Peptides against a protein of PDB entry 7Q4I. Designs and how they scored, part 13

Target 1, 281 residues: chain A of PDB entry 7Q4I
Amino acid sequence: HENSTIAERLYSEVRVLCWIMTNPSNHQKKARHVKRTWGKRCNKLIFMSSAKDDELDAVALPVGEGRNNLWGKTKEAYKYIYEHHINDADWFLKADDDTYTIVENMRYMLYPYSPETPVYFGCKFKPYVKQGYMSGGAGYVLSREAVRRFVVEALPNPKLCKSDNSGAEDVEIGKCLQNVNVLAGDSRDSNGRGRFFPFVPEHHLIPSHTDKKFWYWQYIFYKTDEGLDCCSDNAISFHYVSPNQMYVLDYLIYHLRPYGIINTPDALPNKLAVGELMPEI

## One batch from the design tools (peptide; aimed at target 1 Y219)

Design b1_p11_6_s4 (made by RFdiffusion4, then SolubleMPNN; from b1_p11_6, 9 letters changed)
Fold by OpenDDE base, seed 3:
Structure b1_p11_6_s4 (fold): chain B 281 residues (1-281), chain A 11 residues (1-11)
Amino acid sequence: as target 1 above (281 residues)
Amino acid sequence: DIEDRGYKYRN
């Protein structure tokens, strides 16, 4: 009943490898639900864990578990990707096992960019890193060149990238990427609305959900609003999405339709040259 | 918990 020609084209032209941050205790509780919902729309889906799981396609990375080891796991994950999968995709998404991603919308955002451009996208935060860094929970996507620079140039150099495994993983990778001139891109749509979100849709869509003193408002890089204008019509990700909510979102986004309403997609923009970014809004 | 600050400290 649907025409997915454009989506299929982008699936082929904007190849995305998704790696999911998880742990053995969440293989069945969370990770498998990613695999059964949005993860199946990635060109390649890998679960990065500390234990192997052949049914899930989980990789056992040589790291411990816990929040203090997330940075270590991120480093090992991208090392693994570079060693085994760098040519299997054009873009490389990190997501948590409670992140929901609309992969088609991500491909749409990424379409004009060259994967040889050193750039990455996500929900940009302003502290700690001069150019900003991408929120870990919202998920972030690196170009192939960004992965290369991270693994080959940044990780081996303690002056460029933290050698131990402690620290906030999103901040640390942000520092490393900045140090090798990987640009923190602007993921907002043409109306200035965000696409990557570090909370569930409800928390972003409902006005005055949090006090303005809430840390998020101090961290967000770009000015943003709450309510219906908070989020792009082509939003990409949300965080803290429970397994049940993943199935709900999958149904609402890909199955439920208001009869008689037909959406016509905007034309694809022109492709950018290597190193070129979309203009600021 | 959305009240937690930063990725490292999220619940």
Scores: peptide ipSAE 0.048, ipTM 0.790, DockQ to the pose 0.389
OpenDDE base, seeds 1, 2, 4, 5: peptide ipSAE 0.047, 0.047, 0.045, 0.046; ipTM 0.785, 0.787, 0.779, 0.785

Design b1_p11_7 (made by RFdiffusion4)
Pose (drawn by RFdiffusion4):
Structure b1_p11_7 (pose): chain A 281 residues (1-281), chain P 11 residues (1-11)
Amino acid sequence: as target 1 above (281 residues)
Amino acid sequence: YPPPDELFPPS
């Protein structure tokens, strides 16, 4: 058994809308499994695709397929969410169909922040954007104010926001958001451990590639060696998670527990004023 | 920096 009263209270206090980037080839292979595992724990779940689907209730964006149209799908998805769902949630998560998210830990991190604060969170990378950009695969989450500025201020101005549908979706949204004064938040825990991860847990717990010009060690905004210390007890996301591994992570995280070891929740921080972030780590 | 299109997960 489990007492989930605290998480249920945060469910209503911190509404998270999750949108999943997918395509017809992945509807049954991947997107279905996201819906059956962590997707149902969001306040609202939306599958953004190029074609409709009964099972997912997928939204068909006016965008072609291919890696060259991922940026177009991101722009159209946030436009659609602004058009139809801006008041349906406080926070707006973009995730791939191979992202796994512990939604309860996302509500824990977001609780103190005003949805009117222009901010977004994720795994922070250094290149191409001065304040950093968030890994698309680890998932990134925007405030309601961040979604308003992106759709209302950045998309209509081609100098601020790339108009073509090509490019790295996460780098481009990082540029549009920096250009409209949306802050790149710090998602690490108070001990400095990461919450958002672009790889599976094994790759962060046991880093095999050893600072040998591998892109990850160059891209990471906050320097860390990782290893067994890498990850927060309230980590939020992992990526390159197979459809089968979605169910395993669900089992090991939500079901399997050592008898007599009771997780005691850390106290929630006090709410922050509009424009304020937590003290830096 | 390595370009984004060349990034991949560790072995």

Design b1_p11_7_s1 (made by RFdiffusion4, then SolubleMPNN; from b1_p11_7, 6 letters changed)
Fold by OpenDDE base, seed 1:
Structure b1_p11_7_s1 (fold): chain B 281 residues (1-281), chain A 11 residues (1-11)
Amino acid sequence: as target 1 above (281 residues)
Amino acid sequence: YVPPEKIRPPE
C-alpha cells in the first residue's frame, strides 16, 4: 500500500516533457528501456533521433549522427518542441538515453518556480560560460519561457547563438541561454546537496580519494563532496546508467521498501512570483 | 571516472 496523493498533485501542477537524445542504433539497445522505466513518469516523452520509430515514439530530426552533431540535434529538438509541444508541458527536460531520472524529485524542485520565469536547472559547470552551464549528461530542464527565448530569440541570431552544428552541445546551449537572459538556477537542496549528477551513483557515493586535479572538481560550479553528503535525498538524475541498471534503479526506488520505515514528505515551499528565484546557498 | 570527452561532444 502507498499514498501518492502529493505526487499526483505535482504530476498535474508541474507538467514535464522529457525529450531523450538518441540515435537509430540505440532505439532498441537503450531508448526503449528509458520508455519502460523512468520515462513513463513524464507527462510527455519524446525520443529525438534521425529516424522515425512509431513503437518508440521517436522523431526524425533533420540532422546527421555522431557526437559532432549533438548541438545540431539539440537545436532541432527544441525547435520541434516549440512548434508542436510548447503548451503540452511547463518544463522541458533534456536527457540522454543512458540518463536515469526521478521525475517526482524534479517536480518537487521545480514546484515553487513559474514556468514563465526564464530559468533552467541541472548540474552546473563553471567553465566557458560566466553564469555557468548545465552538464549535458546529467540532463537539464528548461522552463517554458526559457524554451521560447532559446528558439525565438537566440537561435535566429548568430551573434547570440552558434549557427554551426559543431561544439559541445551543453556549452553552446548555455551560451545561447545566457545571451537571452535565461538564468542558470541552483538545483541543490536546502542542505546544499546536489540533485543532478553526471555519473552513476557509485562514483558519487563512494569516496575514492581521487586526485583533486580530476576535471570534474575543476568544472563543478558549487563545492561538493563525495560520500553520502554528495547527494540529496531527493536526487533527480544520474548518467552512464546501463539499460539493466535502469530496471534495478526502478525496483530500488519505487518497489523495494524496508519494512516498518515510512517516509513523510516535507511541506511544499511557497510559490515564487514570475522572475523570482530561490536564494542560492 | 569518465573524461569530459565522454560527457559532451568535442568543441
Scores: peptide ipSAE 0.033, ipTM 0.740, DockQ to the pose 0.116
OpenDDE base, seeds 2, 3, 4, 5: peptide ipSAE 0.028, 0.028, 0.029, 0.033; ipTM 0.702, 0.710, 0.718, 0.732; seeds 2, 4 fail the geometry check

Design b1_p11_7_s2 (made by RFdiffusion4, then SolubleMPNN; from b1_p11_7, 6 letters changed)
Fold by OpenDDE base, seed 4:
Structure b1_p11_7_s2 (fold): chain B 281 residues (1-281), chain A 11 residues (1-11)
Amino acid sequence: as target 1 above (281 residues)
Amino acid sequence: YVPPEKWKPPD
């Protein structure tokens, strides 16, 4: 039997609303598998779509479909969250319908931070935004205050936030958040290892999977290694995870155990004051 | 396998 006492504590103290970027064509193909795997570990799970689906808990946002509408969908998703769900959680995760998330590891990372701190976390990229922005595919998590600032302060002001629905959604939200002083946090662990990943585990774990000319190495904000040191033992997310791989990951992470190996969790860090970040590593 | 078209940066 497992001892989940700390995980249960964090489930109550670090409440996470997960919203999943999806579309009607992916409700059954992808989104349902999120709901049946890692999405169950969110405090609240919502699928943001263009069509309602009561079985999935999908919301029909007033947006079109396609990659050119992702920014519009992101804006409407956070408006919807702010209007209906801002008090249902402390943290608000955006993920794709092919993102896999270890929610317990995210709660561990978020534990020291106040939800009233204007901060967000993810896989930080360096182009386009001075403080960086978080990769859309890896998923990114906003504090409650970050959501408030985004919806109330940024979105209504065309000088702060792009009013049209075009552009890369992750870059555009990154610009908006910077313009309202929402900080792009460092999601790395104490060893400097990443927690949010824009690709599948295999692509990060295998050395020389890509050459250094690959765009990712030019985009990543922090230096990272490949191989076993690429990824935190408390990694949070991976992208391009197929529906089948979601079940594989669920099995490997939550069911498969090496007999005779017992892990003791690290002690929780001290809580930070409002507006305080963890020291840079 | 991730198709090469998915390995593109944002615009």
Scores: peptide ipSAE 0.036, ipTM 0.749, DockQ to the pose 0.139
OpenDDE base, seeds 1, 2, 3, 5: peptide ipSAE 0.033, 0.032, 0.030, 0.032; ipTM 0.742, 0.738, 0.738, 0.737

Design b1_p11_7_s3 (made by RFdiffusion4, then SolubleMPNN; from b1_p11_7, 6 letters changed)
Fold by OpenDDE base, seed 4:
Structure b1_p11_7_s3 (fold): chain B 281 residues (1-281), chain A 11 residues (1-11)
Amino acid sequence: as target 1 above (281 residues)
Amino acid sequence: YVPPSKIRPPP
């Protein structure tokens, strides 16, 4: 009763490597639940840790653990990807072990873009980086060219990219990427609704969940509102998703159906040339 | 549900 023909096409044409930021203490508690839910829909899934785990497919990066080492881990993760996996995908998603991602919706967003375009997408924040940077928790996806520029051009140059491992990883990668002319893309849908979310669906969908002074409203690059219009029907990610909620989301998105309602996918947009972006809304 | 107190602040 399910027709996945378009999703299967996009799976082949828009190859996504997902790397999950995790640590040894979260391999069983969080990361394995990513592997058992949305992570299985990536073309390749790897877990970036400080310890190897063959059951999880976790890589031991040469970094310490803790929040102060996230930038170091991000640098080493992308170095590892570039060395071992740069040709295994077209797009390279960073997500946390408490991020949930609808990979099909990400492929739909990415479809028009060339992986040779130096671009990355996510929940764009406006502070610290002129073009903006992508929220780490919401997850962000780099094109193959963006990964190449980050690893080959930015990381080796202390003037372009922070050499120490301190700082907010999402801000620091955002600075590095800007310095090598990787564009901070617009991930909003045609209605101007966001696709990458740094919080759980409840926090975005419920009006007045936060006050107007909440930092998020000052950080978001594109103006957005709470409520049903907050979020694209083709939303890509949510953050702070518990392991149990990952299974709930998997059920709700991929199994639960309202009888008698049939969704028809929108037509795919035209493919863009290398270096071309969709018009900003 | 993630309480606001558990939401990591930005840098």
Scores: peptide ipSAE 0.067, ipTM 0.801, DockQ to the pose 0.121
OpenDDE base, seeds 1, 2, 3, 5: peptide ipSAE 0.056, 0.048, 0.042, 0.040; ipTM 0.795, 0.762, 0.750, 0.738

Design b1_p11_7_s4 (made by RFdiffusion4, then SolubleMPNN; from b1_p11_7, 6 letters changed)
Fold by OpenDDE base, seed 1:
Structure b1_p11_7_s4 (fold): chain B 281 residues (1-281), chain A 11 residues (1-11)
Amino acid sequence: as target 1 above (281 residues)
Amino acid sequence: FTPPSEIKPPD
């Protein structure tokens, strides 16, 4: 009973490879549930781990486990993608095994951009990196050109990109990308509402859920508010989503409908030239 | 100091 014609068009024209940050202890507990829910809507889905799992489609990267190795795993994941998969997609999403993503909303945001534009998107934070960096937990998406510049230009140069595997992975990739002139894009909608979220929907939607001294308000690059105006109607991602909540979100977004209400999608914007960005608002 | 990748929401 649904008309998916525009979503099918965007699936073909805005190809997304999703890679999931995971570990062997989470293959069955978390990663499998990504594969059974939102991950099936990616054009390509790969799980980046320290152990191979053929049932999951997990890749064993040459890195150790633990938080101190996340930057190492991110570098090896993008090296693997560049070597094996750079032509399989136009855009390359990093997500965690507890991130939920509405891939159709991401394709809508990305549609006007050329994949040859050196740009990436996510939840932009302001500390440590002059142009900002994208939150690791909210997930971030690189253009094909951004991946090329990261792997070919940044990673081989210790002056441009940290050679050690230690540090905050999202900050370190943000530094590397800035140093090769990959732009930190604005992922907000036309109303200035965010699309990538580093927490569950409840934490963003409920007014005064957090103290205004909470670190998030000091980190967020663009001014934002809590409540219903926090989040785009075309929101893309949420973090700290449990395996059970992934199935709930999948049901609520793709199956549950209020009878007699129809959503008419907005017209697609004009495509931008290579190197052109939407103006920041 | 907690690195940004280790920062969690409040309990």
Scores: peptide ipSAE 0.030, ipTM 0.729, DockQ to the pose 0.487
OpenDDE base, seeds 2, 3, 4, 5: peptide ipSAE 0.027, 0.029, 0.028, 0.029; ipTM 0.714, 0.722, 0.720, 0.716; seed 3 fails the geometry check

Design b1_p11_8 (made by RFdiffusion4)
Pose (drawn by RFdiffusion4):
Structure b1_p11_8 (pose): chain A 281 residues (1-281), chain P 11 residues (1-11)
Amino acid sequence: as target 1 above (281 residues)
Amino acid sequence: SPEEETYELHE
């Protein structure tokens, strides 16, 4: 048994819309498993694709397939969400079909922040954007105000926002958001442990690649060695998670527990004013 | 590898 009253209260107080980038080849192989595991825990779930699908109720974006059109799919998905869902949620998560998200921990992190604060959260990388950009695989989440500025202020101005559909989707949205005064939030916990992860848990708990010019150690905005200390008890996301591993993480996180060890929730911080972020770690 | 492909995409 489990008492989920606290999470149910946050479910209504912190509405999260989750959109999943997918394609027809992945509809049954990956996207289905996201819907059956963590996707159903979102306030609203949307599969963004280039073709329709009965099972997923997928939205067909006017965008071709291929890695060269991921940026186009991101722009069209946020335009579609602004057009049809801007008042349906407070927070707007972009995730791949190999991202795993603990949605309850996302509501915990987002609770104190105003949806009118122009901010987005994720795993923060240093290159290409002064304030940093968020890993597309780890998932990143925008405030309602961040979605408004992106669609209303950044997309219509080619100098602020790349008009071609090519490029690293996460780097480009990082540039458009910095250009419209959307803040790159700090998603680490109060102990400085990460919540958003671009790899599976083993890769962060046991870093095999050892600061040997590997791209991750150069890209990470906040310096850390990681290891057994890497990860928050309230971590939000992992990536490169196979469809089978979606169900395993669901089982180990939500079902399996050591008898007699009761997780006691940390108190929720007080709400913040518009434009305010939590004290820096 | 996926790790390398990700890097190549950013570059």

Design b1_p11_8_s1 (made by RFdiffusion4, then SolubleMPNN; from b1_p11_8, 4 letters changed)
Fold by OpenDDE base, seed 4:
Structure b1_p11_8_s1 (fold): chain B 281 residues (1-281), chain A 11 residues (1-11)
Amino acid sequence: as target 1 above (281 residues)
Amino acid sequence: SPEEEYKKLLE
């Protein structure tokens, strides 16, 4: 038995709607396993697809399937959220059906921020967008105000947001959000360690897993290390997580315990005013 | 995207 009082408090105070990018062919293969693992810890969980699935809680968006339609699906997903669910949560997470998320850690990161602050978080990349953009695979979370600005201010204006459905969805939403003054936040912990990861834990934890010429090192916005210091103790997400690995991670994070070791959570930071961000590290 | 290409390598 464990004390989850703080986690329960944050569940109530930092409400998160998670929408999962999926397709009909992955409903059973991938999306179902998200629902059975980390997705159950979201305040609201919706699967955005091209076909309805009542068992999964999948929504049929008016988009085609394929990688070339991911941007279109992202736009329609947030339009759907804004129309039906904008008041059901404070924060709105996009994740893939092979992304694993520790929702409690995300709530901890988001706690000081007002959902009325136009901000979003994720694994920040530096190319294409001046302030940076968040990796699609690592997942990214928008404040309620960010969703409002995206849907109401950016999407209707072709000068602010790409009207066609082509392009890298994470880059395109990053451009749109920048154009409506939604800030690309810093998701690193107080030690400067990342929380959102575009790869599996193994690829981040093992030093020299990739060559220094690997694109990731050129894309990452903040300097990052490999090894034990690669990742926050309060890491939020990992990508390319297989369905089986989701259950493994669930077991390791929420069930497996080293006997005799008790962790005490850090104190919650002070809440920020609307429009205020945490100081840069 | 480079990330999408990396995904193909992991699949």
Scores: peptide ipSAE 0.074, ipTM 0.791, DockQ to the pose 0.203
OpenDDE base, seeds 1, 2, 3, 5: peptide ipSAE 0.058, 0.080, 0.058, 0.040; ipTM 0.786, 0.794, 0.780, 0.749; seed 2 fails the geometry check

Design b1_p11_8_s2 (made by RFdiffusion4, then SolubleMPNN; from b1_p11_8, 5 letters changed)
Fold by OpenDDE base, seed 3:
Structure b1_p11_8_s2 (fold): chain B 281 residues (1-281), chain A 11 residues (1-11)
Amino acid sequence: as target 1 above (281 residues)
Amino acid sequence: SPEEEEKKRLE
């Protein structure tokens, strides 16, 4: 038996709508495994596709499939959310159909923030956008106010937001959000460890002889270490997680327990005022 | 990002 009282409280107080970027070819191969694992812990789970799938709860967005349509899909997804679901949650997570998310850890990070604060979180990258932008693969979460600003203020204005569907999805939304004063938050924990990760746990935990020229080291906004100190104890997401690995992670995180070890959660921080951010580390 | 570009290649 587990005591989930705090998690249940956060489930009610920090409501998260998760939308999953997918396509019809991945409904059965990938998306259904998200639904069967971490996606069930979202307050609402929607799959954004080009085809409707009632079994999956997939929405057919008016976009084409292919490499150059991810930005278009993101724009239409948030338009759909704003029209139909803006009051169903406080926070709105974008994830890929190969992203794994520990939703409880995300709620913990988001708890002090007002959903009326124009902010979003993820794995922050430094190029192209002055304040940074969040990695698409690691997933990123917008406050309700951030979604409102994106859809109502940014998208209708070609000067603020790219009107065509080309470009890197994560960079383009980052530009749009910056242009409407949505802040790129710091998702690191109190020890300065990251929470959103654009790769699988193994790639972050194992010191790789990765060439210092590897793009990730040039793109990461905050200095990060490799090894066991790479990742928060309350890490939120990993990318490139296969369907099989999702079930493994689900088992390891939520079911497997070392006998005789009891985790005591830290106290919740004080809530911030609207517009207030946690101090940067 | 390069990550997104790689993903685009897989789609």
Scores: peptide ipSAE 0.227, ipTM 0.848, DockQ to the pose 0.225
OpenDDE base, seeds 1, 2, 4, 5: peptide ipSAE 0.208, 0.169, 0.075, 0.175; ipTM 0.846, 0.830, 0.799, 0.830; seed 4 fails the geometry check

Design b1_p11_8_s3 (made by RFdiffusion4, then SolubleMPNN; from b1_p11_8, 6 letters changed)
Fold by OpenDDE base, seed 5:
Structure b1_p11_8_s3 (fold): chain B 281 residues (1-281), chain A 11 residues (1-11)
Amino acid sequence: as target 1 above (281 residues)
Amino acid sequence: SPEEEEEKRLL
């Protein structure tokens, strides 16, 4: 018998809308596998595309396809969320159709924060944006207030947000969010270990895949190492996860159990006031 | 990121 009482409480108290960046060519190849795995644990799941798909729950945004339109698609996705779904959740996760997310671990990280705090979380990178920005591939989560500020204050102003649809979507949203005083939060656990990852678990857990010149080590905002200490026991996301690997991860995390080992969850932290952040480690 | 886009071209 599994006791999910705390997870059920957090599902109700920390409501998450997940939107998935996809395209019509990936609806069947990738996006449907998100829907069949980790996406079922979101309070609301929406696929943002250029074509409608009623089987997938995909929305046709008024954007072109291709990598050069990802920023345009991100802007239209958040406009669509603000117009139709801003009250359906407290937190709004962007993920790719090859991102895997442990939504319960994200709810645990978000639990102390007010959704009225202008904050967002993810894998923080240091270039281009003074406070940092969150990796697009690892996925990033905005508070309800962060979405409001992005759509209402930033997007209508060409001085705050890039009006063109070209550019790196994660960098461009990071610039916009900084310009409306949305804070780039710290997603690390109490041991200083990361929770959002721009690669598969193997690349983070196994040392010596990359040298110190690899771009990631120059981009990461907080100092981290490879190996067992790379990753929180409450890790939230991994990127470049194949459709088959999503089902493997779903089995390993939610079904496979070592007999006779019971994990007792830590106590929930105290809730923060509106505008309050956890102390930096 | 620009670099994640480059890695997706190398994979």
Scores: peptide ipSAE 0.171, ipTM 0.836, DockQ to the pose 0.240
OpenDDE base, seeds 1, 2, 3, 4: peptide ipSAE 0.060, 0.075, 0.076, 0.061; ipTM 0.794, 0.801, 0.793, 0.796; seeds 1, 2 fail the geometry check

Design b1_p11_8_s4 (made by RFdiffusion4, then SolubleMPNN; from b1_p11_8, 6 letters changed)
Fold by OpenDDE base, seed 4:
Structure b1_p11_8_s4 (fold): chain B 281 residues (1-281), chain A 11 residues (1-11)
Amino acid sequence: as target 1 above (281 residues)
Amino acid sequence: SGEEELKKRYE
């Protein structure tokens, strides 16, 4: 038995709606496994698709399938959330059907922030958007106010937000959010370690796993290291996680314990005022 | 290569 009192508190105080980017061909292959693993720890879990699936809780958005329609699907997903679910949560996570998320760690990161602060978090990339944008694969989380601004202020204005459905969805939403003064937050922990990761743990943990010329090193907004210091002890997400690996991660994170080692959580930080961000590291 | 596939996803 374990003490989950703090986690339960944060579950109540930091409500997270998770929407999963998926398609009909992946409902059984991928999305179902999200639902059976980390997705069950969201306050609300919705699968955004082009076909309805009542067993999965998938929504049929009025969009086509394929990578070229991801931006369109993202826009429709947030429109759907705003219309039906904006008050069901405080924070709204986008994840792929091959993203694994430790929701408790995300709640910990989000705890000090007001959901009325126009901010979003993820793995920040530096190209294309001045303040940066969040990697789509790593998943990104918008405050309730960020969702409101995106849907109500950005989407209806072609000058602020791309009207067509083409382009990289993460870049495009990043542009839109910047244009409505939604801040690209710093998701790093107090030690400067990242929490959102666009690859599997192995790719981040193993030094020199990738060439120094690998695009990722040019895209990252904050300097990051490889190896043991690559990742926060409170890491939030990893991408390219296979369905089988989701169950492995669930077991390793929530079930497997080294006997005799007891971890005590750090104290929660003070809550910030509306519009206030944590100091940059 | 796996790296090439990763590039294609973000480009």
Scores: peptide ipSAE 0.039, ipTM 0.757, DockQ to the pose 0.499
OpenDDE base, seeds 1, 2, 3, 5: peptide ipSAE 0.038, 0.037, 0.039, 0.037; ipTM 0.758, 0.750, 0.754, 0.755

## One batch from the design tools (peptide; aimed at target 1 F199 H209 Y240)

Design b1_p12_1 (made by RFdiffusion4)
Pose (drawn by RFdiffusion4):
Structure b1_p12_1 (pose): chain A 281 residues (1-281), chain P 12 residues (1-12)
Amino acid sequence: as target 1 above (281 residues)
Amino acid sequence: DDEMEEDYWSRE
C-alpha cells in the first residue's frame, strides 16, 4: 500500500503537460511504452509526430521526418500547444520516446516557481548559449510564460530564432529562449545532486569514460565527477531508456521497497514571486 | 556509444 495524498495535491497545484517527440516507426516500438508507464502520470500527454495514430491519438505536425527536421517538430509542437493548450497546464515538458520521467519529482521541483516566471529547467550544457541550454534527451520543461514568449516573441523574429527546420533541437530552443529573456533554471537539488540525466542511471552512478575529452565532461555547465553521489533521491529523468526498461524503472521506483524504511518528504519551499528563482546552490 | 556519438556530432 501507499499514501499518495501529497502527490495528488501537487497533481492539481502543479499541472504538467508532457509532449513526446516521436515518428511512425517508433509509434508501437517506443511511444506506446511511454504512454503505458510514466506518460499517464502527466496532467496532459501529447504525442507529436508526422502522422496520425489511433492508439496514441498522435498529432501530425506539418513537418517531414529525419534528424534534420527535429527543430521543426519542436517549433510546431510549442505553436500547437500555445494554440490549443496554453491554459491547460502550468508547465510544458518536452521529452523523447527514450526519456523516462518521475513526474512526481518534477512537480516537487516546480512547486515554488510561478508559471508566470519566464524559466525552463533540464540538464544544463555550456556550449553555444551563454546562459546554457538543456539536454533534449533528459527532457526540459518550460513555464507557461516561457511558452508564450517562445511562440509570440521568438518564432516571428528570424534574428532571435532559427527559421530553418535543421539543427540540434535543444541548442536552438536554448538560443530562442535566451533571446526572449527566459531564464535557464538550476534543476539540481539543495545538496547539488542532479535531477535531469541524459543517460541511463548506470552511466552516471558508474562513469566509465574518465574525463578523457569525452563530450559530456566538456558540455556540463555545473562541474561534477558524478559516481555513486551523482543523483538526487528526487531525480526527475533518465534517457536512452529502452521500452522494456520503462517498465523496470516503474517497478523499482514505484513498487519495490525495503520493508520498514519509510520515505519522509522534505517540506515544500514557500512560493516565489514572479521573476524569482530559488537561492543558488 | 554509437548513439551518443551520433547525437554529439549532430550539435557540431

